# Peptides against a protein of PDB entry 3HTU: the designs that were tried, part 30

Target 1, 75 residues: chain A of PDB entry 3HTU
Amino acid sequence: RRPEEWGKLIYQWVSRSGQNNSVFTLYELTNGEDTEDEEFHGLDEATLLRALQALQQEHKAEIITVSDGRGVKFF

## One batch from the design tools (peptide; made by RFdiffusion4, then SolubleMPNN)

Design b2_p15_4_s1 (from b2_p15_4, 7 letters changed)
Fold by OpenDDE base, seed 5:
Structure b2_p15_4_s1 (fold): chain B 75 residues (1-75), chain A 15 residues (1-15)
Amino acid sequence: as target 1 above (75 residues)
Amino acid sequence: SLEELLKKAKEKAAE
């Protein structure tokens, strides 16, 4: 899958599970309990980041970069 | 800020 395709799957989960306007760490998205049943669970962080960047270009997410890790807010 | 929102969200989740 291309990063854009992963982004689509991730955002579909966000929308269907009612997580719009929610904030996650990148780790939570791919390693957290809430996404254990999703295809993108276990996705490497590099690919995840590219997927989220694609969503960010579409104004569907905003990546949060802090000194102690990264997160994302979905819209 | 989004950084503060992330922090607050994580703190709330830990409660």
Scores: peptide ipSAE 0.088, ipTM 0.649, DockQ to the pose 0.111
Fold by OpenDDE base, seed 1:
Structure b2_p15_4_s1 (fold): chain B 75 residues (1-75), chain A 15 residues (1-15)
Amino acid sequence: as target 1 above (75 residues)
Amino acid sequence: SLEELLKKAKEKAAE
């Protein structure tokens, strides 16, 4: 899958899952319990980042980069 | 800021 395709799958999960909080660390998205049944679970963080960057271009997400890690807010 | 929102969200989730 291309990063853009991963982004689509991730955003579909966010939209359909009815999350109370749309803010995640990158680790939570691919390694968390909430996504164990998703195709993108276990996805390498580098590919995940590219996927999220694609979503960011579409204004569907905003990547947060701080000294103590990275996260993402979905819209 | 978004950074602050992330921090607060994660702290709340840990409670």
Scores: peptide ipSAE 0.092, ipTM 0.654, DockQ to the pose 0.111
Fold by OpenDDE base, seed 3:
Parts: sequence; C-alpha cells; structure tokens
Structure b2_p15_4_s1 (fold): chain B 75 residues (1-75), chain A 15 residues (1-15)
Amino acid sequence: as target 1 above (75 residues)
Amino acid sequence: SLEELLKKAKEKAAE
C-alpha cells in the first residue's frame, strides 16, 4: 500500500470509531489496544508518518513533533 | 514535553 492508502484506512477508522479531535502518540496508533483489530496495527513508524503527512495535507490530521517524541491529532 | 502536551490535548478532547 502507498502512504496515501494507509492514510485512508487510518482516517476511516478515526471517522467510524468517533475518534475525530482525538490525540495519539504514534506508538498508540499502531501498537495500542484500540487499534488491535485494524489493518494498520503494527505498521512501521516510517510508513505511518508518511501516511499521516498525507492526511495532514488534506487537513485531516496534525502531526505533533517535539524533542522527545511525536504524536498526531485527528480532525 | 510531548507527554505533557498530549496529556493536555487528550483532556481537552475529552471535554
């Protein structure tokens, strides 16, 4: 899958599960309990980041980057 | 820190 395709799957989960306006660490998104049954569970962080960047271009997410880690807010 | 920022953001989102 391309990053844009992963982004689509991730945002579909966000929308269907009512997680709009929620905030996650990148680890929680791919390794957390809430996404255990999703296709993107276990996705490598590099691919995840590219997927989220695609969503960010569409104003569907905002990547939060600080010196001690990264997270994402979905809209 | 990210931990602090995410904590505050999560709390705000839950309101």
Scores: peptide ipSAE 0.097, ipTM 0.670, DockQ to the pose 0.249
Fold by OpenDDE base, seed 4:
Structure b2_p15_4_s1 (fold): chain B 75 residues (1-75), chain A 15 residues (1-15)
Amino acid sequence: as target 1 above (75 residues)
Amino acid sequence: SLEELLKKAKEKAAE
């Protein structure tokens, strides 16, 4: 899958699960309990970041980068 | 700070 395709799957989960306007760490998206049954669970962080960047270009997400971690807000 | 904002956002989202 391309990053854009992963982004689509991730955002579909966000929408269907009612997580719009929620904030996640990148770790939570791929390693958390809430996404345990999703195809993108276990996705490597590098690919995840590219997927989220694709969503960000579509104004569906905002990546938050701090000194000791990264997160994302979905819209 | 941005880090604090992220923390607050996470806390709010958990409610």
Scores: peptide ipSAE 0.093, ipTM 0.665, DockQ to the pose 0.197

Design b2_p15_4_s2 (from b2_p15_4, 8 letters changed)
Fold by OpenDDE base, seed 3:
Structure b2_p15_4_s2 (fold): chain B 75 residues (1-75), chain A 15 residues (1-15)
Amino acid sequence: as target 1 above (75 residues)
Amino acid sequence: SLEELLEKARKKAEE
């Protein structure tokens, strides 16, 4: 799958699962309990980041990058 | 830390 295809799957999960907590660390998205049953669970972080960047271009996510870690907020 | 900031953001999102 291409990064934008992963982004689509991730956002479908975000949208359909009705998450109250729309903020995640990158680790939580691919390694956390909430996504254990999703196809993108275990996705490498480099591909994940590219997927999220695609979503960010569509204003569906905001990547948070600071010196002590990275996260994402979904809209 | 970022984790602390994200936790605060989660709490705010639940409101």
Scores: peptide ipSAE 0.102, ipTM 0.666, DockQ to the pose 0.253
Fold by OpenDDE base, seed 4:
Structure b2_p15_4_s2 (fold): chain B 75 residues (1-75), chain A 15 residues (1-15)
Amino acid sequence: as target 1 above (75 residues)
Amino acid sequence: SLEELLEKARKKAEE
């Protein structure tokens, strides 16, 4: 899958799941219990980041990057 | 850390 395709799958999950909040660390998005049954579970972080960057260009996500970690907010 | 802040935020949202 292309990064854009992964982004689509991730965003579909976010939209359908009705999460209480839309903020995630990159780790919990691909390694957390909430996404264990999703196709993108276990996705490598480099590919994940590219997927999220694609979503960011569509104004569907905002990547938060600091020196000690990364997260994402979905819209 | 970012992870710590995000965790706090999530806990707050679940209340």
Scores: peptide ipSAE 0.102, ipTM 0.649, DockQ to the pose 0.165; fails the geometry check
Fold by OpenDDE base, seed 5:
Structure b2_p15_4_s2 (fold): chain B 75 residues (1-75), chain A 15 residues (1-15)
Amino acid sequence: as target 1 above (75 residues)
Amino acid sequence: SLEELLEKARKKAEE
């Protein structure tokens, strides 16, 4: 799958999961309990970042990067 | 840390 295809799958989960929050650390998104049953669980962080960057271009996400970690806010 | 901040934000969003 291309990064943008992964982004689509991730955003579909975000939109349909019924989660009350839309903020995640990158680790939580691919290694957390909430996504254990998703195809993108275990996705390498490099590919994940590219997927999220694709979503960011579409204004569907905002990547938060600081010196001690990274997160993402979905819209 | 970022994780701590995001956790607080996540909890706030659930309210």
Scores: peptide ipSAE 0.102, ipTM 0.662, DockQ to the pose 0.184
Fold by OpenDDE base, seed 2:
Order: C-alpha cells, then sequence, then structure tokens
Structure b2_p15_4_s2 (fold): chain B 75 residues (1-75), chain A 15 residues (1-15)
C-alpha cells in the first residue's frame, strides 16, 4: 500500500470507530489496544508517518513533533 | 513531555 492508502484506512477508522478521543501518539496508533483489530496495527512508524503526512496535506490531521516524542491530532 | 500533553488533550476531548 502507498502512504496515502494507509492514511485513508487510518482516517476511516478515526471517523467510523466512534472514538471520542482523536489525539494519539504515533506508537499507540500502531501498537495500542484500541487498534488491535485494524489493518494498520503493527505498521512500521516510518510508513505511518508518511501516511499521516498525506492526511495532513488534506487538513485531516496535524502531526506534532517535538524532541521527546511524536503525536497526531485528527480532525 | 509530549505524552503528558497528549494525555491532557485526551482527557479534555472526553469532557
Amino acid sequence: as target 1 above (75 residues)
Amino acid sequence: SLEELLEKARKKAEE
């Protein structure tokens, strides 16, 4: 899958899952309990980042990158 | 830390 395809799957989960909490660290998106049943669970972080960057271009996400970690807010 | 900030954001979003 291309990064934008992964981004589509991720955002579909965010939009459809009924999750009231749209703030995540990158780690918990692919390794957390909330996404255990999703296709993108276990996705390598480099590919995840590219997927989120694609979503960010569409104004569907905002990546937060600081020296002590990374996270994302979905819109 | 970022994790702490994100957790605070989560709690606020749940309110």
Scores: peptide ipSAE 0.101, ipTM 0.663, DockQ to the pose 0.240

Design b2_p15_4_s3 (from b2_p15_4, 8 letters changed)
Fold by OpenDDE base, seed 2:
Structure b2_p15_4_s3 (fold): chain B 75 residues (1-75), chain A 15 residues (1-15)
Amino acid sequence: as target 1 above (75 residues)
Amino acid sequence: SLEELKKKAEEEAEK
């Protein structure tokens, strides 16, 4: 899958599960309990980041980079 | 911790 395709799957989960306006760490998205049954669970962080960047271009997400980690807010 | 990072992300998102 291309990054934008992964982004589509991730955002579909966000919208269907009512997680809009929620904040996640990148680790939580791919390794957390809430996404255990999703296709993107276990996705490598590099690919995840590219997927989120695609969503960010569409103003559907905002990547938050801080000194002690990274997160994302979905809209 | 994950909770600490999540809290930090929420704080940054509110700025």
Scores: peptide ipSAE 0.138, ipTM 0.703, DockQ to the pose 0.853
Fold by OpenDDE base, seed 1:
Structure b2_p15_4_s3 (fold): chain B 75 residues (1-75), chain A 15 residues (1-15)
Amino acid sequence: as target 1 above (75 residues)
Amino acid sequence: SLEELKKKAEEEAEK
C-alpha cells in the first residue's frame, strides 16, 4: 500500500470508531490495543508518518512534534 | 508514558 492508502485506512478507523479523543501518539496508533484488529497495526513508524502527512495535506490530521515525543490529532 | 505524551499532544494541538 502507498502512504496515502494507509492514511485512508487509518482515517476510516478513526471516523468509524467514534473516538472521544482524536489525539494519539504514533506508538499508540500502531501498537495500541484499540487497533489490534486493524490492518495498520504494527505498521512501521516511517510509513505511518508518511501516511499521516498525506492526511495532513487534506486537513484531516495535524502532526504534533514536541520535545518529548510526537502525536497526531484527527479532524 | 503514552498517556503523558498524549496529554502533551492534546495541549499542543489546542494552542
Scores: peptide ipSAE 0.141, ipTM 0.706, DockQ to the pose 0.763
Fold by OpenDDE base, seed 5:
Structure b2_p15_4_s3 (fold): chain B 75 residues (1-75), chain A 15 residues (1-15)
Amino acid sequence: as target 1 above (75 residues)
Amino acid sequence: SLEELKKKAEEEAEK
């Protein structure tokens, strides 16, 4: 899958599960309990980041960078 | 941490 395709799958989950306006660490998104049954669970962080960047360009997400890590807010 | 991320997200939302 292309990063954009992963982004689509991720955002579909966000919308279906009512996680809009929620904030996740990148780890939670791919390794957390809430996404255990999703296709993108276990996705490598590099690919995840590219997927989220694609969503960010569409104004569907915002990547958040803090001193000791990164996360994402979905809209 | 998630707490720090959420705090930053809130700050961005206040702009």
Scores: peptide ipSAE 0.136, ipTM 0.714, DockQ to the pose 0.379
Fold by OpenDDE base, seed 3:
Structure b2_p15_4_s3 (fold): chain B 75 residues (1-75), chain A 15 residues (1-15)
Amino acid sequence: as target 1 above (75 residues)
Amino acid sequence: SLEELKKKAEEEAEK
């Protein structure tokens, strides 16, 4: 799958799951309990980042980079 | 704000 295809799958999960908290660490998206049943669980972080960057271009996500970690907010 | 988002992301990382 291409990064944009992964992004589509991730955003579909975000939309369908009705998350109360739309802010995640990158680790939570691919290693967390909430995504254990998703195809993107276990996805390497490099591909994940490219997927999120594709979503960011569509204004569907905002990647947050701080000194002690990284996260993402979905819209 | 961006600062609030960063704070939230940091809080999640501490879990």
Scores: peptide ipSAE 0.112, ipTM 0.696, DockQ to the pose 0.132

Design b2_p15_4_s4 (from b2_p15_4, 8 letters changed)
Fold by OpenDDE base, seed 3:
Structure b2_p15_4_s4 (fold): chain B 75 residues (1-75), chain A 15 residues (1-15)
Amino acid sequence: as target 1 above (75 residues)
Amino acid sequence: SLEELLKEAKEKAAL
């Protein structure tokens, strides 16, 4: 899958599960309990980041990078 | 800022 395709799957989950306006660490998205049944669970961080960047271009997410890690807010 | 919001939201979780 291309990054934008992963982004689509991730955002579909966000919408279906009512996670709009929620904040996640990148680890939680791919390794957390809430996404265990999703296709993107276990996705490598590099690909995840590119997927989120695609969503960010569409104003559906904002990646937050801080000194001690990264997270994302979905809109 | 969203950075501060993330910090607050994940106050009890490591990034």
Scores: peptide ipSAE 0.086, ipTM 0.696, DockQ to the pose 0.114
Fold by OpenDDE base, seed 1:
Structure b2_p15_4_s4 (fold): chain B 75 residues (1-75), chain A 15 residues (1-15)
Amino acid sequence: as target 1 above (75 residues)
Amino acid sequence: SLEELLKEAKEKAAL
């Protein structure tokens, strides 16, 4: 899958599970219990970041970068 | 940790 395709799957989960306007660490998205049944569970962080960047371009997400790491807010 | 930071941010609706 391309990063954009992963982004689509991720956002579909966000939408159908009612996670809009929520914040996650990147780790939570791919390694957390809440996404264990999702296709993107276990996705490498580099690919995840590219997927989220694609969503960010569509104003569906905002990647939050701080000195301690990164998170993401979905809209 | 980042996770704790973001958790706090969520709780405070800062993000």
Scores: peptide ipSAE 0.097, ipTM 0.684, DockQ to the pose 0.344
Fold by OpenDDE base, seed 2:
Structure b2_p15_4_s4 (fold): chain B 75 residues (1-75), chain A 15 residues (1-15)
Amino acid sequence: as target 1 above (75 residues)
Amino acid sequence: SLEELLKEAKEKAAL
């Protein structure tokens, strides 16, 4: 899958599960309990970041970069 | 800020 395709799957989960306007660490999205049954669970962080960047271009997410890690807010 | 909200919301070891 391409990054934008992963982004689509991630955002579909966000919408279906009512997680709009919520905040996640990148680790939680791919390693957390809430996404254990999702196709993107276990996705490598590099690909995840590219997927989220694609969503950010569509104003569906905002990536938060801090010195001790990264997170994302979905809209 | 959004960054502050992230830190407050996440009580885990790291981001």
Scores: peptide ipSAE 0.093, ipTM 0.684, DockQ to the pose 0.111
Fold by OpenDDE base, seed 5:
Structure b2_p15_4_s4 (fold): chain B 75 residues (1-75), chain A 15 residues (1-15)
Amino acid sequence: as target 1 above (75 residues)
Amino acid sequence: SLEELLKEAKEKAAL
């Protein structure tokens, strides 16, 4: 899958699970309990970041980088 | 800010 394809799957989960306007750490998206049943669970963080960057270009997400980690807000 | 929202939401979790 291409990063933008992963982004689509991730955003589909966000939308279907009612997580729009929610904030996640990047770790939670691929390693958290809430996504255990999703295809993108276990996705490497580098690919995840590229997927989220694709969503960000579409104004569907905003990546936040802090000194000790990263998160994302979905819209 | 988004940073503050993240801090608030994840105050009990490492980033």
Scores: peptide ipSAE 0.090, ipTM 0.695, DockQ to the pose 0.113

Design b2_p15_5_s1 (from b2_p15_5, 7 letters changed)
Fold by OpenDDE base, seed 5:
Structure b2_p15_5_s1 (fold): chain B 75 residues (1-75), chain A 15 residues (1-15)
Amino acid sequence: as target 1 above (75 residues)
Amino acid sequence: MISKELLEKLLEALK
């Protein structure tokens, strides 16, 4: 899958999962308990970042990078 | 890695 295709799958999960919180660390998206059954669970961080950057270009996400980690907000 | 609580606080502060 291309990063854009991964982004689509991730955003579909966010949109349909009934999550009250739309903010995630990058780690919990691919390693957290809430996504254990998703195809993107275990996805490498480099590919995840590219997927989220594709979503960001579509104004569907915003990536926040700080000195001690990264997070993402979905819209 | 950044904690979920810290991330939420940072995102709130950036609004």
Scores: peptide ipSAE 0.177, ipTM 0.739, DockQ to the pose 0.292
Fold by OpenDDE base, seed 2:
Parts: sequence; structure tokens; C-alpha cells
Structure b2_p15_5_s1 (fold): chain B 75 residues (1-75), chain A 15 residues (1-15)
Amino acid sequence: as target 1 above (75 residues)
Amino acid sequence: MISKELLEKLLEALK
């Protein structure tokens, strides 16, 4: 899958599970309990970041980068 | 790795 395809799957989960306006760490999205049954669970962080960047271009997400980690807010 | 709580606090502070 291309990054934008992963982004689509992630955002579909966000929308269907009512997680819009929620904040996640990147680790939480791919390693957390809430996404254990999702196709993107276990996705490598580099690919995840590119997927989220694609969503950010569509104003569906905002990536938060701090010195000791990263997170994302979905809209 | 930042905690969920810290991430939420940072977001709140940036509003």
C-alpha cells in the first residue's frame, strides 16, 4: 500500500470509531490496544508518518512533533 | 516517548 492508502484506512477507522478530534501518539496508533484488530496495527513508524502527512495535506490530521516523541490530532 | 497525557496537555497549551 502507498502512504496515502494507509492514511485512508487510518482515517476510516478514526471516523467509524468516533475518534475525530482525538489525539494519539504514533506508537498508540500502531501498537495500542484500541487498534489491535486494524490492518494498520504493527505498521512501521516511518510508513505511518508518511500516511499521516498525506492526511495532513488534506487537513484531516495535524502531526505534533516534540523533542521526545510525536503524536497526531485527527479532525 | 511522550505520554498521552503530556501530548494532550501540549495540545491544550497550543490552543
Scores: peptide ipSAE 0.176, ipTM 0.735, DockQ to the pose 0.294
Fold by OpenDDE base, seed 4:
Parts: C-alpha cells; structure tokens; sequence
Structure b2_p15_5_s1 (fold): chain B 75 residues (1-75), chain A 15 residues (1-15)
C-alpha cells in the first residue's frame, strides 16, 4: 500500500470509531490496544508518518512534533 | 516517546 492508502485506512478507522479524543501519539496508532484489529496495526513509523502527512495535506490531520516525540490530531 | 497526556497539554497550550 502507498502512504496515501494507509492514510485512508487510518482516517476511516478514526471516523468509524467515533472516538471522543481525536489526539493520538504515533505509537498509540500502530501499537495501541484500540487499533489491534486494524490493518495498520504494527505499521512502521516511517510509513505511518508519510500516511499522516498525506492526510495533513487534505486538512484531515495535524502532526505535532516535539523534541520528545510526535502525535497527531484528526479532524 | 511522548506521553499522550503531554501531547494533549502541548496541543492545548498551542491553541
């Protein structure tokens, strides 16, 4: 899958799950309990980042980068 | 690795 395709899958999950908290760490998205049954669980961080960047271009996500790590807010 | 709590605090502070 291309990063854009991964982004689509991730965003579909966000939309379907109806989570009240739309903020995630990158680790949480691919290693968290809430995504254990999702196709993108276990996805490497580099590909995940590219997927999220694709979503960011569509104004569907905002990547937060700090010295200690990264996270994302979905819209 | 940044904690989710810290991430949320950062987001709030940046608003």
Amino acid sequence: as target 1 above (75 residues)
Amino acid sequence: MISKELLEKLLEALK
Scores: peptide ipSAE 0.178, ipTM 0.739, DockQ to the pose 0.289
Fold by OpenDDE base, seed 3:
Structure b2_p15_5_s1 (fold): chain B 75 residues (1-75), chain A 15 residues (1-15)
Amino acid sequence: as target 1 above (75 residues)
Amino acid sequence: MISKELLEKLLEALK
């Protein structure tokens, strides 16, 4: 799958899951309990980042990078 | 790695 295709799958999960808190660390998106049953669980972080960047271009996500980690807010 | 709580606070502050 291409990064933008992964992004689509991730955003579909965000939309369907009814998450009250739409803020995630990158780690919990691919390694967390909430996504264990999703196809993108276990996705490498580099591909995940590119997927989220694709969503960001569509104004569906905002990536925040700090010195000690990264996270994302979905819209 | 940044904690979830800290991340949420940072994102909230950036609104």
Scores: peptide ipSAE 0.182, ipTM 0.741, DockQ to the pose 0.308

Design b2_p15_5_s2 (from b2_p15_5, 7 letters changed)
Fold by OpenDDE base, seed 4:
Structure b2_p15_5_s2 (fold): chain B 75 residues (1-75), chain A 15 residues (1-15)
Amino acid sequence: as target 1 above (75 residues)
Amino acid sequence: MISEELLEKLKKALA
């Protein structure tokens, strides 16, 4: 799958599970309990980032970086 | 793993 395709799957989960406006660390999104049954669980961070960047282009997510790491807010 | 401190920092940054 391409990053954009992963982004679509991720956002579909966000919408269906009611996680809009929620904030996740990148780790939680691919390694957390909430996404254990999702196809994108375990996705490498590099690909995840590109997927989220694609969503960001569509104003569906905002990636935020702080000194200790990165996270994302979904809209 | 998950860091609650990081999560809080992220939430603050996004506020």
Scores: peptide ipSAE 0.177, ipTM 0.738, DockQ to the pose 0.506
Fold by OpenDDE base, seed 5:
Structure b2_p15_5_s2 (fold): chain B 75 residues (1-75), chain A 15 residues (1-15)
Amino acid sequence: as target 1 above (75 residues)
Amino acid sequence: MISEELLEKLKKALA
């Protein structure tokens, strides 16, 4: 799958599960309990980041970086 | 690993 395709799957989960306007760490998205049943669970962080960047270009997500790591807010 | 402190920081930063 291309990053854009992963982004689509991720955002579909966000929308269907009512996680819009929620904030996640990147680790939480691919390794957390809430996404255990999703295809993108276990996705490598590099690919995840590219997927989220694609969503960001579409104004569906915002990636934020702090000293301790990175996270994302979905819209 | 997941960090509660990081989550709090992120939520505050994006609020």
Scores: peptide ipSAE 0.154, ipTM 0.694, DockQ to the pose 0.448
Fold by OpenDDE base, seed 3:
Structure b2_p15_5_s2 (fold): chain B 75 residues (1-75), chain A 15 residues (1-15)
Amino acid sequence: as target 1 above (75 residues)
Amino acid sequence: MISEELLEKLKKALA
C-alpha cells in the first residue's frame, strides 16, 4: 500500500469509530489497544508518518511535534 | 509503551 492508501484506511477508522478524543501519539495509533483490529496496526512509523502527512495535506489531520515525540490530531 | 506525559503534552499543544 502507498502512504496515501494507508492514510485513507486510518481516516476511515477515525471516522467510523467516532472518536471524541481525536489526539493520538504515533505509537498508540499503531500499537494501542484501540486499533488492534485494524489493518494499520503494527505499521512502521516511517510509513505512518507519510500516511499522516498525506492526510495533513487534505486538512484531515495535524501532526504535532514536541520535545519527547510526535502525535496527531484528526479533524 | 504509551507515554501519558507525551499524550498530555500533545493535548495541551492542541488546546
Scores: peptide ipSAE 0.152, ipTM 0.701, DockQ to the pose 0.434
Fold by OpenDDE base, seed 2:
Structure b2_p15_5_s2 (fold): chain B 75 residues (1-75), chain A 15 residues (1-15)
Amino acid sequence: as target 1 above (75 residues)
Amino acid sequence: MISEELLEKLKKALA
């Protein structure tokens, strides 16, 4: 799958799951309990980042980088 | 494995 395709799957999950907290660390998205049954669980961080960047271009997500790692907020 | 401190920092950064 292309990054854009992964982004679509991730955003579909965000929308359908109705997450109360829309902020995630990149690690949480692919390794957390909430996404264990999703196709993108286990996705490498490099590909995940590219997928999120695609969503960011569509104003569906905002990637935040801090000293201890990276996270994302979905809209 | 998920750092609560990191999550908190991210949430604050996003206001």
Scores: peptide ipSAE 0.227, ipTM 0.772, DockQ to the pose 0.454

Design b2_p15_5_s3 (from b2_p15_5, 8 letters changed)
Fold by OpenDDE base, seed 4:
Structure b2_p15_5_s3 (fold): chain B 75 residues (1-75), chain A 15 residues (1-15)
Amino acid sequence: as target 1 above (75 residues)
Amino acid sequence: MISKEELEKLLKALA
């Protein structure tokens, strides 16, 4: 799958599970309990970031990056 | 790795 395709799957989960306006660390999104049954669970962080960047371009997510970590807010 | 709480604070501050 391409990053954009992963982004679509991620956002579908966000919408279906009612996680809009929720905040996640990148680790929680791919390694957390809430996404254990999702196809994107275990996705490498590099690909995840690109997927989220694609969503950000569509104003569906906002990525925050600090020296000691990264996270995302979904809309 | 930053905590979820810290992340939320940062997002709020930058909003």
Scores: peptide ipSAE 0.123, ipTM 0.701, DockQ to the pose 0.318
Fold by OpenDDE base, seed 5:
Structure b2_p15_5_s3 (fold): chain B 75 residues (1-75), chain A 15 residues (1-15)
Amino acid sequence: as target 1 above (75 residues)
Amino acid sequence: MISKEELEKLLKALA
């Protein structure tokens, strides 16, 4: 799958699960309990970041980068 | 690694 395709799957989960306007660390998106049943669970962080960047271009997410880590807010 | 709580605080501060 391309990053854009992963982004689509991730955002579909966000929408279906009512997580719009919620924030996540990148780790909990792919390693957390809430996404254990999703295809993107276990996705490498590099690919995840590219997927989220694609969503960011569409104004569906905002990546927050700080010295000690990264997170994302979905819209 | 930044915690969920810390991230939420950061986002709130930036809003």
Scores: peptide ipSAE 0.119, ipTM 0.693, DockQ to the pose 0.293
Fold by OpenDDE base, seed 2:
Structure b2_p15_5_s3 (fold): chain B 75 residues (1-75), chain A 15 residues (1-15)
Amino acid sequence: as target 1 above (75 residues)
Amino acid sequence: MISKEELEKLLKALA
């Protein structure tokens, strides 16, 4: 899958599960309990970041990058 | 690794 396709799957989960306006660490999205049954669980962080960047361009997410990690807020 | 709580605080500070 392309990053944009992963982004679509991730955002579909966000919408269906009512996680809009929620904040996640990148690790939590792919390794957390809430996404255990999702196709993107276990996705490598590099690909995840590109997927989220695609969503960010659509104003559906905002990525927060700090020296000690990364996170994202969905809209 | 930063915590979810820390991220929420950062986002709150941004807006």
Scores: peptide ipSAE 0.120, ipTM 0.698, DockQ to the pose 0.284
Fold by OpenDDE base, seed 3:
Structure b2_p15_5_s3 (fold): chain B 75 residues (1-75), chain A 15 residues (1-15)
Amino acid sequence: as target 1 above (75 residues)
Amino acid sequence: MISKEELEKLLKALA
């Protein structure tokens, strides 16, 4: 899958889940309990980041990078 | 790694 395809799957999960708390660390998005049954669970961080960047271009996500951590807010 | 709580606080501060 291409990054934008992963992004689509991720955002579909976000949308279908109806998550009111749409802030995630990158780790919990691919390694957390909430996404255990999703195809993107276990996705490598590099590919995840590119997927989220694709969503960010569509204004569907905002990647937050700080000193020793990264996360994402979905819209 | 930054905690989810810390990330949320950061997002709040940046909003």
Scores: peptide ipSAE 0.121, ipTM 0.695, DockQ to the pose 0.285

